# Ledger of designs, part 244: peptides against a protein of PDB entry 3QIS

Target 1, 334 residues: chain A of PDB entry 3QIS
Amino acid sequence: PSLELSRREFVFENVKFRQLQKEKFQISNNGQVPCHFSFIPKLNDSQYCKPWLRAEPFEGYLEPNETVDISLDVYVSKDSVTILNSGEDKIEDILVLHLDRGKDYFLTISGNYLPSCFGTSLEALCRMKRPIREVPVTKLIDLEEDSFLEKEKSLLQMVPLDEGASERPLQVPKEIWLLVDHLFKYACHQEDLFQTPGMQEELQQIIDCLDTSIPETIPGSNHSVAEALLIFLEALPEPVICYELYQRCLDSAYDPRICRQVISQLPRCHRNVFRYLMAFLRELLKFSEYNSVNANMIATLFTSLLLRPPPNLMARQTPSDRQRAIQFLLGFLL

## One batch from the design tools (peptide; made by RFdiffusion4, then SolubleMPNN)

Design b2_p23_6_s4 (from b2_p23_6, 14 letters changed)
Fold by OpenDDE base, seed 4:
Structure b2_p23_6_s4 (fold): chain B 334 residues (1-334), chain A 23 residues (1-23)
Amino acid sequence: as target 1 above (334 residues)
Amino acid sequence: MSEELRRWREELREEIERLRAEL
């Protein structure tokens, strides 16, 4: 069997978080026999492609002189955004298109990724005085390293040295402040807030706006801004409640005094974000007659975002653990 | 508005407005 490929090199320019890009090519059976094709893993890989790449179809059958269109889809989800923001991964891959009893055809994927404040650590974002797209990539790496050290110092209750006023981290990321302040101003009376999905186009505009500017007003509907906050919290490499405190939150879930003590042990940026979010959500609950938002709904929704099990425990989360996690957040909403 | 939420809004607004003006 043999194939002819219309293209073998693909360039994905300006790849962004949650923005789907597609490139298409044709494969043609120029042989005299039917052939089955599949994308196969390279020798050391478990998957035929990186997590941000997909081929559609990834396998198929071609009769002699048949042609099929293959779509190469690049999509950066929450699962790939952090490693692309850091430059640990890049928009580069090699796909192996295998023919059964035939040859391998290599496809080269290349491109560039544009960093996002989504999937960036709270520590790094507190140090970012400019939109992430204005921060040199070299400085992003330094900010991530510094953020790790700041987290460690905060957990050790080390007093920050008097860093000059220009180098002082923000109390909360500007991106979170902008989202929450917008929702406070415009969305407290929004019916079905956090229950109605946003528009995908508006979500992309919000993400791009926060990545490229410090807006006075966030674009899009209240629903899109609310969903953007959820996406932001979900995309955090470490949840607002650090993994190290997860079990202690569950153990304290029915003691409001111990819950507050656990939160006081969070790194400064995480603690501030948690308190700010809880202050906002308590304010939002005062408008429950207008926005149809209740404490149980909010606690259930935000628990999965703010209080995630450590990756090693995620598969072992019991219904009891989930209920304790919800109860922990309820103690800050009521 | 709670006093806690008011503080977060006021203290950070001035800082963010400054950062915006520096762009």
Scores: peptide ipSAE 0.552, ipTM 0.952, DockQ to the pose 0.734
Fold by OpenDDE base, seed 1:
Structure b2_p23_6_s4 (fold): chain B 334 residues (1-334), chain A 23 residues (1-23)
Amino acid sequence: as target 1 above (334 residues)
Amino acid sequence: MSEELRRWREELREEIERLRAEL
């Protein structure tokens, strides 16, 4: 069996968070027998491609002289955004198109990724006084390393930030402040806020705006700005409530005094973001007659974003754990 | 508006406006 491929080299320029890119090629059975094709893992890989790449179809049958179009889809989700932002991973892969009882065909995937404030740590974003696209990649790495060390020091209560006025981190990321201040100004009376989805095009414009500028006004509908806040919180490598405090939040869920003590132990940026979000959401709840937002809906929605189980506990999360997590947030909304 | 939300809006506005003016 043999295949002819219309193309073997693919370049994905300017790959961005949540922006789908597609490249297509054709495979043709130029043999005399039916053949089965499949994308197969390389020798040391569990998957035929990196998490941000997909082939469609990834397998199939071709009759003699049959041709099929294959789409190579590049999509950076929350699962790949952090490692691409840090440069730990890159838009590079090799696909192996296997032909049953035939040969392998190698496809080269290359390109460049454009960093996003989405999927960047709260610590790094508090130090990042410019839009992420204006920050050199080398400096992004340094900011993440320094942010890890400062998170540890903050959790240990070891050092007052006696940093010089120019090097002082922001109290909260500028991106969070911009999203929340926009929603406060324009969305408090928005019917079905956080219940109606945004527009995908507007979400991309909001992401690009926050990655490239410090806007005076965020583009898009109130629904798109609200969804962008949810996407931002979901994409955080470390949730607003750090994984180290997850169990203590559940254990304290019915004691508002202990809940406040647990939050006081968060790293400064995480604690500030949490307090700022809760202050905003309590204000939003005053407009429930207009926006149809209630405390149970908000607590349920934001619990999954702010109070994520550690990866090792995700598979073990009980309905009781979910209810405790919701109750923990309710104590800050009421 | 709560006093807490007011403080967050006021304290960070001036900083963000400065950062915007430095771009």
Scores: peptide ipSAE 0.558, ipTM 0.953, DockQ to the pose 0.730
Fold by OpenDDE base, seed 3:
Structure b2_p23_6_s4 (fold): chain B 334 residues (1-334), chain A 23 residues (1-23)
Amino acid sequence: as target 1 above (334 residues)
Amino acid sequence: MSEELRRWREELREEIERLRAEL
């Protein structure tokens, strides 16, 4: 069997978080026999492509002289955003289009990623005094490395943060402050806040706005700004309540004094973000007559974002663990 | 608003306004 490919090189320019890009090509069976094609993993890979890439269709059957269109879809989700922001991964891949009893055809994927404050650590964002798109990529790497080292030092209780010549970090990321202060100003009376989805176009505008500027006012509806906060919290590489404290939060869920003590052990930026969010959400609950928001709804929603099980425990989360996690947050909302 | 939320709004507002003016 033999295939003809209309294109073998694909360039995805200016790839952004949550923005779908598509490139198409044709494959034609120029042979005299029917053929089955599939995208196959490279040697030592488990998947035929990186998590941010998809081929559609990824397999199929072609009669002699048949042609099929294949779409290459690039989409950076929460699962790929952190590794692309750090430069650990890049918009580069090689796809192997295998023909049964035939040849392998190699496709080259290339491009560039534009960093986002979404999927960046709270520690790095507290040090980031400019919009992420104005920060040199080399400095982003340094900020993540330094942030990791500070998190470890903070968890080990070993050294007071040497007020060394490093610029004082923000108490919370500017992006979180902007989102929450906007919601406080404009959304406390918003009916169905956190229950109505935002608009995808407005979400992209909010992300681009936070990545490129320090806005006075966030664009979009209150629902889109509220969903952008949820997306931000979901995309964090480390949740607001660090994985190391997850089990202790569950164990303390019915003791409000121990719960407060557990939160006091969070890294400074995580603790500040948690307290700031809880202060905002308690204020939002005072307007329940207008916004239809209640403590159980908020606790249920934010538990999955703020108090995520460690990756090794995700598959083992019981309904009892989820209820304890909700109860932990309820103790800060009531 | 709560005194806690007021402090967060005031302390960070001035810092973010400075950072905005430096761009």
Scores: peptide ipSAE 0.559, ipTM 0.953, DockQ to the pose 0.731
Fold by OpenDDE base, seed 2:
Structure b2_p23_6_s4 (fold): chain B 334 residues (1-334), chain A 23 residues (1-23)
Amino acid sequence: as target 1 above (334 residues)
Amino acid sequence: MSEELRRWREELREEIERLRAEL
């Protein structure tokens, strides 16, 4: 069997978080026998491609002189955004198109990724005084390494770092402040806030706006701005409540005094973000007659974002653990 | 508005407005 490919090189320029890009090509059976094609893993790989790439179809049959269109889809989800922001991974891959009883055909995937404040650590964002797209990639790497070291120091020492006034981290990321202050100003009376989905086009505009500027006003509907806050919290490499405190939050869920002590042990940036979000959400609950938002809905929604199980425990989360996690958050909303 | 939320809004607004003016 033999195939002809319309192209073998693919370039994905300016790949962004949650923005789907598609590149199409054709494969043709130029042989005289039916053939089966499939994308296969390279040696030592479990998958035929990186998590941000997909081929559709990834396998199929071709009769002699038959042609099929294959779509190569690039999509950076929350699962790939952090490693692309750090430059640990890149928009580069090699696909192996295998022909049964035939040859292997290699496809080269290349491109560039544009960093996002989505999927960046709270520690790095608190140090980031400019929009992420204006920060040199070398400085992003330094900020991530420094962020890890400060998290460890803050957990061990409980001492305010006496950092010089010019390099002092923000109390909370500017991106979170902008989202929450917008929602406070414009969304407190918004019916079905956090219940109605945003528009995908508006979500992309909000992400691009926060990645490239420090806006006075965030574009889009209140629903899109509210969903952008949820996406931001979900995309954090470490949740607002650090993984190390997860079990202690569950164990303390029915003791409001111990719950406050657990939160006091968070790294400074995480603790400030938690307190700021809780202050906003308690204010939003005062407008429940207008916005249809109640404490149980908010606790259920935000618990999955703020208090995630550690990756090693995610598959073991019980319904009881989820109820304890909700009860922990309710103690800060009521 | 709660006193806690007021402090977060006021303390960070001036800093973010400075950062915006430096771009």
Scores: peptide ipSAE 0.562, ipTM 0.954, DockQ to the pose 0.730

Design b2_p23_7_s1 (from b2_p23_7, 14 letters changed)
Fold by OpenDDE base, seed 1:
Structure b2_p23_7_s1 (fold): chain B 334 residues (1-334), chain A 23 residues (1-23)
Amino acid sequence: as target 1 above (334 residues)
Amino acid sequence: MEELVKEIREEMEELKKKLKEEK
């Protein structure tokens, strides 16, 4: 069997968080026998491609002189955004198109990723006084490393903040403030806030706006701004309630005093973000007659975002654990 | 409005002002 490929090199320029890019190519059976093709893992890989890449179709049959279009889809989700922001991973891959009883055909994937405030740590964003696209990639790496060290110091209550000459971190990320301050101003009376989905085009505009600027006003509907906040919280590498405190939150869920003590042990940026979000959500709940938002809905929605189980416990989360997590958050909304 | 919300707003408006003065 033999294949002809219309293209073997693919360049994905300016790849962004949640922005789908597609490149297409054709494969043709220029042989005299039917052939089966498949994308196969390289010798040491479990998958035929990186998590941000997909081929469609990834396998198939071709009759003699048959041609099929293959789409290479690049999509950076929450699962890949952090490692791409840090430069730990890059928009580079090699695909192996295997022909049964035939040859391997290599496809080269390349491109560039544009960093996002989505998938960046709260600690790094608190140090970032400018939009992320204005920050050199080398400085992003340094900010992430420094942010990890500050998180660890804060958790250990190793406070002397040596007031060394570094600019004081923001109390919360400017991106969170932009989203939440918009919602405070314009969305408290918005019917079905957090229940109605945003528009995908508006979400992309909001993401691009937060990555490139500090706007006076966020573009899009209140629903899109609200969903952008949810996406932001979901994309955090470390949830607003740090993984180290997850079990303590569940254990304290029915004791409001202990719940407050657990939150007081969060790193400063995480604690401030948590308190700021709770202040917003309590304000939103005052307008429940207008916005149809209730505490149970909000607690259920935000619990999965703010109080994520550690990766080692995700598969073991019981309905009881979920109810405790909701109850923990309810104690800050009521 | 909670005091924290006010403090955050004040800090962010100061940041916006500083960044406008640098342009």
Scores: peptide ipSAE 0.599, ipTM 0.949, DockQ to the pose 0.713
Fold by OpenDDE base, seed 2:
Structure b2_p23_7_s1 (fold): chain B 334 residues (1-334), chain A 23 residues (1-23)
Amino acid sequence: as target 1 above (334 residues)
Amino acid sequence: MEELVKEIREEMEELKKKLKEEK
């Protein structure tokens, strides 16, 4: 069996978080026998492609002189955004199109990724006084390394933050402030806030706006701004409540005094973001007669975003653990 | 409005001012 490929080199320029890009090519059976094709893993890989790439179809059957269109889809989700932001991974891959009892055909994937404030650590964002697209990639790496070291020092209660040498970090990321300050100003009376989905086009505009500017006003509906906040919190490499405190939050869930003590042990940026979000959500709940938002709904929604189980425990989360996590947040909303 | 919300707003408005003065 043999195939003819219309193209073997693919370039994905300006890949962004949550923006789907597609490149298509044709494969044709130029042989005299039917053939089965499949994308196969390379020798050391478990998957035929990186997590941000897919082929559709990834396998199929071709009669003699039959042609099929294959779509190569590039999509950066929350699962790939952090490693692409840091430059640990890149928009580069090699696909192996295998023909049963035939040849291997190699496809080259290349391109560039544009960093996002989505999927960047709270610590790094507190050090970024400019939009992330204005920050040199080399400086993003340094900011993530410095942020990791500062987080570890804060958790260990070892060294007072030596105020001396580096420019003082922001109390919260400017991107979180932009979203939450907009919601404070315009969304407290918005019916069904956090219940009604945003528009996908507006979400992309909001993401691009936060990555490239410090606007006076965020574009889009209040629903799109609210959903952008949820997407931001979900995409964090570490949740607002650090993984190290997860179990202590569950253990303290019914003691409001211990809950406040646990939150006081968060790194400064995480603690400030948590308190700022709770202040906003308490303000939103004062307008429950107008917006139809209640504490149980908000606690249920934000628990999965703010208080995630550590990756090693994620598969073991019980219904009791979820109830304790909700109860923990309810103690800050009431 | 909680004191923290006010402090954060003041810091961010100062940041916006500095960034406008650098252009």
Scores: peptide ipSAE 0.596, ipTM 0.948, DockQ to the pose 0.701
Fold by OpenDDE base, seed 3:
Structure b2_p23_7_s1 (fold): chain B 334 residues (1-334), chain A 23 residues (1-23)
Amino acid sequence: as target 1 above (334 residues)
Amino acid sequence: MEELVKEIREEMEELKKKLKEEK
C-alpha cells in the first residue's frame, strides 16, 4: 500500500494557552489495495503525539483512490501549559503516519509558543514585575529555577533570605491581584458569581490582557473574570496550598488553630495568595443575599483548586479526604 | 487580613506608578 500526502510540514505560529489552532492536510490512497493508516508512537514514546497535539482522525481505512482530510489540532490545556511556559517543551513534534504492511510517513510539526501567566508558578510570578510577554524567555527559565530553589529553602525553614541583593518579590502575583481586586470592587453583588460560566471570547481576552499588560480594569463580565480566576488557580503547577502540606491540611481539618499553623508554613507567596483569596471570599460571603453565594458552595469549589492531592495520590482521594479538605477551607471562610 | 489586602494594594499601586514612570 502507498499514500500521497498533500503536506508534510506544519507550522503553528503564536500558540497560546487555551487557543485552538488547526491545520489540515489530505491523504490519498494512490495504491491498488485498501490500506489502514494510523498515527503511531515513535520509538520510546508512549503516545503518537505530544499532549498539546491531536490528529483527527488518528486512524482509518482508505479504499483505492479514496482521500481523507486529517486535522492537526494544537491546543494548550492546563496539562501542557507549564512545560511550555518553562521551555521544557516546545511546539515541535514528529508524527509517524503508519500504513499496515506499508511504509511510514513522517510529518514535521513546528511553531512557537507565547508564554502565559497561567500555568506559571506563584513564585516566578511574584518575581515578574512586568507582564510575562515582556519577560525574555531566558529570564523566564531563570525565574522558574530561582523560584524552585526559594520554595525549597522556605519549606526547609532554612536561613532567612539575605535581604540584600535580589529584587524583593511581590507579596502576590500582580495577575492574581488584578483578578481579585476587580472581583472585590465590582463582583461582590454579582448574582450567581462562580456559578455562571464566563464567555470563551472574554476569557481569551482576559488571559491575553494579563499576559501582555497591567490594565486599570480587567475586560469582560464579572462571570468571565471569576472564571479566569478559577482557570488561573487550576493551571498553577503547584496549587496555592503546596502538595507537601496536603496531608497536614486534611489531618488538621477540624482544628482551626492547627489549620492556621499549617498555612503559616506555606512559602511566602503561597501563604499571601491563600490569605488574600480568603479575605476576598469572606467579603463575598457578606453579600450572600445579593450574590447567592454560600460558604459550602465556595468551599467545595475552591477546595478542588487550592488543596489538590499530590499527583501520586490523585487517584486515591477518598470522599472522606474531600470532606476534610472542604472542612479545612471552611475554617477560613466562616 | 485587612492589613494584608491594604499592603498588597499599596505595593501594586506603587508598581503601577514605577512602570508608568519608565515609559
Scores: peptide ipSAE 0.539, ipTM 0.934, DockQ to the pose 0.811
Fold by OpenDDE base, seed 5:
Structure b2_p23_7_s1 (fold): chain B 334 residues (1-334), chain A 23 residues (1-23)
Amino acid sequence: as target 1 above (334 residues)
Amino acid sequence: MEELVKEIREEMEELKKKLKEEK
């Protein structure tokens, strides 16, 4: 069996978080026998491609002189955004198109990724006083390393080393403030806030706006700004309540005094973001007659974002654990 | 408005001012 490929090199320029890009090519059976094609893993890989890439179709049959279109789809989700922001991963891959009893055909994927504040740690963002697209990639790496060290020091209750020549970190990420301050000003009376989805085009504009600027006003509807906040919280590499405190939050869920003590043990940026979000949500709940928002809905929605189970416990989360997690947040909303 | 919300707003408005003075 043999194939002819219309193209073997693919370039994805300016790849962004949540922005789908597609490149297409054709494969043709130029042989005299039917062939089965499939994308196969390289040596030592478990998958035929990186998590941000897919081929559609990834396998199939071709009769003699048959042609099929294959789409290469690049999409950076919450699962790939952090490693691309840090430069640990890049928009580079090699796909192996295998023919059963035939040859391997290599496809080269290349491109560039544009960093996002989405998927960046709270600690790193508190050090970023400029939009992330204005920060050199080399400094992003340094900020993530410093952020890890600050988190560890905070969890260990180590005395902050003297605020040496490094600029004082922000109390919260400016991106969180931009989103939440907008919602405070404009969305407290918005009917069905956090229940109505945003527009995809507006979400992309909000993401691009936060990555490239510090606007006076965020573009888009209140629903799009609210959903952008949810997306931001979901994309965090570590949830607002650190994984190390997850079980203690569940164990304390019915004791408001212990709940407050657990939150006091969060790293400074995580603690400030948590308190700031709770202050906003309590303000939003004062307008429940106008916005149809209630504490149970908010607690249920934000629990999955703020109080995620550690990856090793995710498969073992019980309905009781979920109810405890909701109860933990309710103690800050009521 | 909680004190924390006010403090965060003041810090962010100061940051915006500094960034405008640098342009």
Scores: peptide ipSAE 0.595, ipTM 0.948, DockQ to the pose 0.713

